Peptides against a protein of PDB entry 3T7K. Designs and how they scored, part 18

Target 1, 248 residues: chain A of PDB entry 3T7K
Amino acid sequence: KAEKILARFNELPNYDLKAVCTGCFHDGFNEVDIEILNQLGIKIFDNIKETDKLNCIFAPKILRTEKFLKSLSFEPLKFALKPEFIIDLLKQIHSKKDKLSQININLFDYEINGINESIISKTKLPTKVFERANIRCINLVNDIPGGVDTIGSVLKAHGIEKINVLRSKKCTFEDIIPNDVSKQENGGIFKYVLIVTKASQVKKFTKLINDRDKNETILIVEWNWCVESIFHLNVDFTSKKNVLYQKK

## One batch from the design tools (peptide; made by RFdiffusion4, then SolubleMPNN)

Design b1_p10_1_s2 (from b1_p10_1, 6 letters changed)
Fold by OpenDDE base, seed 1:
Structure b1_p10_1_s2 (fold): chain B 248 residues (1-248), chain A 10 residues (1-10)
Amino acid sequence: as target 1 above (248 residues)
Amino acid sequence: MNSLEAETES
């Protein structure tokens, strides 16, 4: 069916998109439209897998979904596009009125607002955002909204190797893991990095660490610190935004 | 605290 629909075009573009969708296309696509998209080099996947070499995300705007946050870890993310790209493309292809010899849809007209070339270019870097920030091992409280598995999966996609889950009510100093990075001379490495949800956790963990390891560096942040770092593909250690406690 | 957004909320 798709072949007959596409036969009216003399030339078909190859968009070379391996994409996931977030905040759009909840009902998926019909079989004919999937076949059409596949013939145009557009493959949509249900889930993110590293083996699929995903290079695109469809979303109406910047979102704080797992898929959107992980898409910024693609190697590279080539395109972050509005769903209107697919909608307009399929409309043009199904239109019988246009004696169109060619499909006239430009990917650049459908960029998600706020995902600029500066962000896209950073996805070509050989390192991940938290790797560049010397954050390898973190402590995560077990009561984090969204759950430790989802949050942990996003953080790992962005270069955090080890996530230690802390049981906030029962944890001791011995349960807190150090951020095991080689001492770079230039400062800015925190021995203890923690993601917390409450001010009471900040008080608890700062006391536990300072009582046992008084001279060590501590960074305690909220989830929004991680999100902002992901959205910028850069950790700004000069910003106090979403930082709950810092000891240099 | 803005939590992780669900896929279905948009």
Scores: peptide ipSAE 0.186, ipTM 0.821, DockQ to the pose 0.736
Fold by OpenDDE base, seed 5:
Structure b1_p10_1_s2 (fold): chain B 248 residues (1-248), chain A 10 residues (1-10)
Amino acid sequence: as target 1 above (248 residues)
Amino acid sequence: MNSLEAETES
């Protein structure tokens, strides 16, 4: 059926999109529309898998979904597009009135607000955002909203190699892992990096670390610190935003 | 602000 619908066009674009959707297209697409999109070089996947070499995200805006956050780790993210791209494309294709010899939909007209070329360009870097920030091993509290698996998965997608889950009520100093990074000369390395949810955890972990490993560098942040770092594909260590404790 | 937004099934 798709072929018959597309046969009216003299030339078909190849958009070369391997995409996931977030905050849109929850009901998916009908079989005909999937076939149409596939013929236009648009493949939509249900889930993010590294093997799929995803290069696109569809979302109405910047979202804090797992998919959106992980899309910024794509290698590269080529396009972050509004769902209206697909809607307008399919509308044009299904239109009987437009004797259009060509599909006239430009991807650049559908960019998600706030995902600019500066962000896209950083996805072409050989390193991930937390890797560039010398954050390899982190401690994550077990009571984090969204769950340690999802949060940990996002963080890993962005270059954190090891997620140590801390049982906030039971953990001791020995449960806290150091951020084992080779001293790169030019970057402030925090020996202990922790993502926490509560001020009581800050007090607990700062005490545990300072009592046992005095004078070491500590960074304790909220999840929002990670999110902002992901959205900018840059860690700003000068910012105190979402930093709960810092010892240099 | 939700720390992580769920995929809306709407």
Scores: peptide ipSAE 0.194, ipTM 0.818, DockQ to the pose 0.557
Fold by OpenDDE base, seed 2:
Structure b1_p10_1_s2 (fold): chain B 248 residues (1-248), chain A 10 residues (1-10)
Amino acid sequence: as target 1 above (248 residues)
Amino acid sequence: MNSLEAETES
């Protein structure tokens, strides 16, 4: 069926997209449309797997979904596109106007607002955002919205190697792991990095650390600090936004 | 706190 539909075009583009969708196409695509998209070099995956070498995301806008956040870790993310790209493409293909010799849809016309070439270019870097920030090991409170597994998976996609889950009510100093990073010459290394949800946790962890390991560097942040760092593919240590406690 | 958004809410 797809071949007969596409036979009206003298030349077919190859978009070379390996994509996931977020905030769109929840009902999926019919078999004919999937085959059409496949013939155009557009493959849509249900889930993110490293082995699939994903290079594209479809979303209506910047979202805080797991898929969107992880898409910024693709190597590289080539395109972040609005779902209208697929919609308009399929509409053009299904159009009975016999005179369309070519598919005239430009990917660049469908870019997600706020995902610019500066962000795309950073996905071509050999390192991940938290790796560049010298954040290898973090402490994560167990009561984080979204769950430790999902949050942890996003953080790992962005270069955090070790996630220590803290039981906020029962944890002691011995439960807190250091950020074990070799001293690089040019970067402020925080010995303790924590993601917390409540001011009471800030008070608890700062006391535990300062009482047992005096004068060490501490960074306590909200989840939003991580999200902003991911969206910019850069950690701004000069910003106090979403930083709950910092000791340099 | 803007939580992780669910895939189904959009």
Scores: peptide ipSAE 0.186, ipTM 0.820, DockQ to the pose 0.732
Fold by OpenDDE base, seed 4:
Structure b1_p10_1_s2 (fold): chain B 248 residues (1-248), chain A 10 residues (1-10)
Amino acid sequence: as target 1 above (248 residues)
Amino acid sequence: MNSLEAETES
C-alpha cells in the first residue's frame, strides 16, 4: 500500500533517522505510515537500545522524560525534531494534489527549541557528560522520585559507571561508595558524589562522611543538577544551582 | 519537583 502512495514521487528523500518519540505519537502509527516512513529512511523505535544506534528524537519541546534525557547521550544525536516533521511529511505524502513531484520538507525547519548545534556538537564528543566531569561512581538515595532504575539508567547513559543505591534510613558510612577517578590535574574531582531528595539526607550524609573521612571532597546535589548538566551536555561546577552541599 | 516527567499527551 505504501509503495502505491509513494509511486507518485519521482524522488524520495532518505532521512536516515533512527528515532524514538517522547511526549508525542502516543497512539503510534498505522502500518501504512510506518511503511512510508521506513521507505523514507525513518525508523521509529519504541524503546532505546544501544544496538539500534539511535540518532534522533521526536518531541514537542525539551522534556524531562527518560527518552529525552537519554537521547542526549546518542552517539551522535543528529537531530532533535518536533513531531510536526512527521505530521507534515505524512500530510504531503497522503495529499492527492498531483503536482507534488518532490517532498519539500527540511529537517532543519523542525528543530526542537533549545537543542541547538552547540548541544548537537557535544554529542559527537568521544566522552559522556559525567565522564568529562570525572563523575564515575555516585550514590543515589532509594526514595528518589521516578525510581532508582530509571534515574540510574539515565545516569549510566551519560557516563556514570556505578550507581550505589543508599537506603536513606539505614545506611552507614560503609555503604557510601567513593568516586574512584584517577587524579587528573584539570577538574574538580569529588571523592563522594550523592544525589539526594531531602535536606535531612544532606545532614545525614555530610555527618557520616565528615566524621569518618575528614577533609575529603563532597558533592551533594538534587536530581535537577543532573538534568541541567544533561541538557547542557556540560557540568558547571561554578554553579550553585541544585547543589545542596559542596566541600572542595 | 518531579525527578522525571511521564510521557505527556501533547
Scores: peptide ipSAE 0.199, ipTM 0.825, DockQ to the pose 0.705

Design b1_p10_1_s3 (from b1_p10_1, 5 letters changed)
Fold by OpenDDE base, seed 3:
Structure b1_p10_1_s3 (fold): chain B 248 residues (1-248), chain A 10 residues (1-10)
Amino acid sequence: as target 1 above (248 residues)
Amino acid sequence: MNSLDKETES
């Protein structure tokens, strides 16, 4: 059926998109539209798998979904597009009125606001954002909204190797893991990195660490610190935004 | 502020 619909075009573009959708197309696509998109070099996946070599995301705007945050870890992310690209494309293809010999839809007209060339260029770097920031091992409180598994999965996609889950009410100093990174000459490496949800946790962990390891460096942040770092594909250690405690 | 946005049905 798709072949008959596309036969009216003399030439078909190859968009070369391997995409996921977030905040759009919840009902999916019918079989004919999937086949049409596939013939145009657009393959949409339900879930993110590293083996699929995904290079695109569809979303109406910048979102804080697992899929959106992970899309910024693609190698590279080629395109971040509004769903209107697919809508307009399928509309043009199903239109019987247009004696169009060619599909005239440009990907660049459908870019998500705030995902610019600077962000896209950073996805071509050989390292991940937290890897570049010398953050390898983190401590995560177990009461974090969204769950430790989902948040942990996002953080791992962005270069964190080890996530230690802290039981905030019961944890001791011995439960806190160090950020095991070799000291580089110029790098302020934090020995203890923690993501917390409450001011009471800041007080608790600061006390536990300072009482047992007084001279060590500590970084305690909110989840929003990680999100902002992901959205910029850069960790700004000069910013105090979303930093709850810092000891250099 | 929600930690993660849910895939909400628009």
Scores: peptide ipSAE 0.246, ipTM 0.822, DockQ to the pose 0.612
Fold by OpenDDE base, seed 4:
Structure b1_p10_1_s3 (fold): chain B 248 residues (1-248), chain A 10 residues (1-10)
Amino acid sequence: as target 1 above (248 residues)
Amino acid sequence: MNSLDKETES
């Protein structure tokens, strides 16, 4: 069926998109439209797998979904597009009125607001955002909204190798893992990095660390610190936004 | 603040 629909076009673009969708197309696509998209070099996947070499995200705007956050870790993210790209594309293809010899849709007209070339360019870097920030091992409280698995998966996608889950009420100093990174000359390395949800956790962990390892560097942040770092594909250590405690 | 947006809340 798709072939018959596409046969009216003299030339078909190859968009070369391997995409996931977030905040759009919840009902998916019918079989014919999937076939049409496939013929145009657009493959939509249900889930993110590294093996699929995803290069595109469809979303109406910047979102804080797992898929959106992980899309910024694609190698590279080539396109972040509004769902209107697919909508308009399928509308043109299904339109009986226009003897359109060509599909006239430019990907660049459908860019998600706030995902600019500066962000896209950073996805071409050989390193991940937290890797560049010398954050390899983090401590994550077990009561984080969204769950440790989802949050941990996002963080790992962005270069955090080890996530230690802390049972906030029961943990001791011995349960806190150091950020084991070799001292690079040009970047402030924090020995202890923690993501917490409550002020009481800040008080607890700062006390535990300072009582046992007084001279060490500590970074305690909210999840929003990670999100902002991901959205910018850069860690700004000069910003105090979403930083709950910092000791250099 | 919600840590993550739900996929269905758009």
Scores: peptide ipSAE 0.238, ipTM 0.822, DockQ to the pose 0.728
Fold by OpenDDE base, seed 5:
Structure b1_p10_1_s3 (fold): chain B 248 residues (1-248), chain A 10 residues (1-10)
Amino acid sequence: as target 1 above (248 residues)
Amino acid sequence: MNSLDKETES
């Protein structure tokens, strides 16, 4: 069926998109449309898997979904596109009116606002954002909204190798893991990195660390610090935004 | 600000 629909075009583009969707296309696509998209080099996947070599995200805007955050870890993210790309493409293909010899949809016209070339270019870097920031091992409180698995999965996608889940009420100093990164000469390395949700946790962990490992470097942040770092694909250690405690 | 947006369940 798709072949018959596409047969009216003399030339078909190959968009070479391996995509996931977030905040759009919840009902998926019908069989004909998915076949059409496939013939145009657009493959839409339900979930993010590294094996799929995803290079595209469809979303109406910048979102804080797991999929959107992880899409910024694609190697590279080639395109972050509005769903209107697919909508307009399918509309043009299904249109009976114009004997269009060609599909005239430019994917560059459908870029998500705020995902610019600077962001896209950083996804081509050989390292992940937290890797570049010398954050390898983090401590994550177990009461984090969204759950430790989802949050942890996003963080791992962005180069955090080890996530230690802290039982906020019962944890001791021995439960806190150091950020075991070889001191690079030029990088401010925090020995302890923690993502917390409450001011009481800041007080607890700062006390535990300072009492047992005096004069060590500590970074305690909110989840929003991670999100901002992901959205910029850069960690700004000069910013105090979403930093709850910092000891250099 | 939600810490993590959920995929809108259709």
Scores: peptide ipSAE 0.246, ipTM 0.821, DockQ to the pose 0.499
Fold by OpenDDE base, seed 1:
Structure b1_p10_1_s3 (fold): chain B 248 residues (1-248), chain A 10 residues (1-10)
Amino acid sequence: as target 1 above (248 residues)
Amino acid sequence: MNSLDKETES
């Protein structure tokens, strides 16, 4: 059925998109539209898998969904597009009136606001954002909204190798893991990195660490620090935004 | 501020 619809075009683009959707297309696509998109080199996946070599995300705007945050870890993210790209494309293809010999839709007209070429270019870097920041091992409190599995999955996608889940009420100093990075001469390595949700946790962990390991570097942040670092694909250690405690 | 946005069924 799709072939008959597309036969009216003399030339078909190949967009070469391997995409996920977030905050759009909740009902999916009908079989004919999926086939049309596939013939145009657009494949939409339900979930993110590394093996699929995803290069695109569809979203109405910047979102804090798991899919959106992970899309910024694609290697590379080629396109971050509004759902209107698919809508307009399918509308043009289904239109009987226009004797269009060609599909005239430019991907660049559908960019998500705030995802610019500077962000896209950083996804071509050989390292992940937290890897570049010398953050390999983190401590995560077990009461984090969104759950440790989802948050942990996003952090791992962005280069954190080890996530230690802390039972905030019962944990001792021995439960806190160091950020095991080679001493690079360049400043900004923290021995202890923690993501917390409450001021009481900051007080607890700072006391535990300072009582047992008095001269060590500590970074305690909220989840928003990670989100902003992901959205910029850069960690700014000069910013105090979303930093709850820092000891250099 | 919600830590994660849910996939909103719009």
Scores: peptide ipSAE 0.245, ipTM 0.823, DockQ to the pose 0.609

Design b1_p10_1_s4 (from b1_p10_1, 6 letters changed)
Fold by OpenDDE base, seed 2:
Structure b1_p10_1_s4 (fold): chain B 248 residues (1-248), chain A 10 residues (1-10)
Amino acid sequence: as target 1 above (248 residues)
Amino acid sequence: KNKLDAETES
């Protein structure tokens, strides 16, 4: 059926998109439209798998979903597109009125606001954002909104190797892991990195660390610090935004 | 409150 629909075009583009969707297309696509998209080099996947070599995200805007945050770790992310790209494309293809010899849809007209070429270019770097920031091991409180699995999965996609989940009410100093990174000459390395949700946790962890390891560097941040770092594909250690405690 | 987007897929 798709072949008969596409036969009216003299030339078909190959978009070479391997995509996931977030905040759009919850009901998926019908079989004919999936077949049409596949013939145009657009393959949509339900979930993120490294083996699929995903290069595209569809979303109406910048979102704080697992899929959106992980899409910024694609190698590379080629396109971050609004769902209107697919809508307009399918609309043009199904239109019987226009004797269109060619599909006339430009990918660049459908870019997600705030995901520019500067962000896209950083996804071509050989390192992940937290790897470049010398953050390898973190401590994460167990009461984080979104759950430790989702948050942990996003952080791992962005170069954090080890996530230690802290039971905030019961944890001791011995439960806190150091950020085991070799001293680099030109980078501020924090020995203890923690993501917390409450001021009481800041007070608890700062006391535990300072009582046992008084001279060590500490970074305590909100989840929003990680999100902003991901959205920019850069960690700005000069910013105090979303930093709850810092000891250099 | 550190909130993920309401549209966060878990």
Scores: peptide ipSAE 0.106, ipTM 0.748, DockQ to the pose 0.388
Fold by OpenDDE base, seed 1:
Structure b1_p10_1_s4 (fold): chain B 248 residues (1-248), chain A 10 residues (1-10)
Amino acid sequence: as target 1 above (248 residues)
Amino acid sequence: KNKLDAETES
């Protein structure tokens, strides 16, 4: 059925998109539209898998969803597009009135606001954002909104190798893991990195660490610090935004 | 709401 619909075009683009959707297309696509998109080189996946070599995300705007945050870890992310790209494409293809010999839709007209070429270019770097920041091992409190699995999955996608989940009420100093990175001469390595949700946790962990491991470097942040770092694909250690405690 | 499309709350 899709072939008959597409036969009216003399030339079909190959967009070469391997995409996930977030915040859009909740009802999916009908079989004919999936077939049309596939013939145009657009493949939409339900979930992110490394083996799929995803290069695109569809979303109405910048979102804090697992899919959106992980899309910025694609190698590379080629396109971050509004769902209107698919809507307009399918509308043009189903239109009987336009004797269009060609599909005239430019991907660049559908870019998500705030995802610019500077962000896209950083996804071509050989390293992940937290890897570049010398953050390999983190401590994550067990009461984090969104859950440790979702947050942990996003952090791992962005280069954090080890996530230690802390039971905030019961944990001791021995439960806190160091950020095991090689001493690079360049400043900004923290021995202890923690993501917390409450001021009481900051007080607890700072006391535990300072009482047992004096003079060590500590970074305690909220989840928003990670999100901002992901959205910029850069960690700014000069910013105090979303930093709850820092000891250099 | 698919749990995968939930916003990670601040």
Scores: peptide ipSAE 0.208, ipTM 0.805, DockQ to the pose 0.158
Fold by OpenDDE base, seed 4:
Structure b1_p10_1_s4 (fold): chain B 248 residues (1-248), chain A 10 residues (1-10)
Amino acid sequence: as target 1 above (248 residues)
Amino acid sequence: KNKLDAETES
């Protein structure tokens, strides 16, 4: 069926998109439209797998979903597109009125606001955002909204190798893992990095660390600190935004 | 809501 629909075009573009969708297309696509998209070099996947070599995200805007956050870790992310790209594409293809010899849709017209070439260019870097920030091992409280699996999966996609889940009420100093990174000359390395949700956790962890390891560097942040770092593909250690405690 | 498309809340 798709072949018959596409036969009216003299030339078909190859968009070379391997994409996931978030915040759009909840009902999926019908079989014919999937076939059409496939013929145009657009493959949509349900889930992110490294083996699929994903290069595209469809979303209406910047979102804080697992898929969106992980898309910024693609190697590279080539395109971050609004769902209107697919909508308009399929509309043109299904339109009987226009003797369109060619599909006239430019990917660049459908860019997600706030995902610019500067962000896209950073996805071509050989390192991940937290790797560049010398954050290898983090402590994550078990009561984090969204769940430790989702948050942990996003953080791992962005270069955090080890996630230690802290049982906030029961944990001791011995449960807190150090950020085991070799001292690089040019970057402030924090020995202890923690993502917390509550002021009481800040008080607890700062006390535990300072009582047992008084001279060490500590970074305690909210999840929003990680999100902002991901959205910019850069960690700004000069910003106090979403930083709950910092000891250099 | 598909858990995979849930917004990570702050």
Scores: peptide ipSAE 0.207, ipTM 0.806, DockQ to the pose 0.161
Fold by OpenDDE base, seed 5:
Structure b1_p10_1_s4 (fold): chain B 248 residues (1-248), chain A 10 residues (1-10)
Amino acid sequence: as target 1 above (248 residues)
Amino acid sequence: KNKLDAETES
């Protein structure tokens, strides 16, 4: 069926998209449309797998979903596109009116606002955002909204190798892991990096660390600090936004 | 909504 629909075009584009969707296309695509998209070099996957070599995200806007956040870790993310790309493409293909010799949809017209070339270019870097920031090992409180698995998965996608889940009520100093990164000459390395949800946790962890490992560097942040870092593909250590405690 | 499409809350 798809072949018959596409046969009216003299030339078919190959968009070379391997994509996931978030915040759109919840009902998926019908069999004909998925076949059409496949013939145009657009493959849509349900989930992110490294083996799929994903290069595209469809979303209506910047989202804080696991899929969207992880899409910024694609190697590279080639395109972050609005769902209207697919909608308009399929509309043009299914249109009976115009004997269009070619499909006239430019994917560059459908870029998600706020995902610019500067962001896309950073996805071509050989390192991940937290790797560049010398954050290898983090402590994550177990009561984080969204759950430690989701948050941890996003963080790992962005170069955090080790996620230590802290039982916020029961943890001791011995449960807190150091950010074991070899001192690079020019990088501010925090020995302890923690993602917390509550001011009480800040008080607890700062006390535990300062009492047992005096004068060490500590960074305690909210999840939003990570999100902003991901959205910019850069960690700004000069910013106090979403930083709950910092000891240099 | 797929759990994967849930917004991560702060």
Scores: peptide ipSAE 0.211, ipTM 0.808, DockQ to the pose 0.156

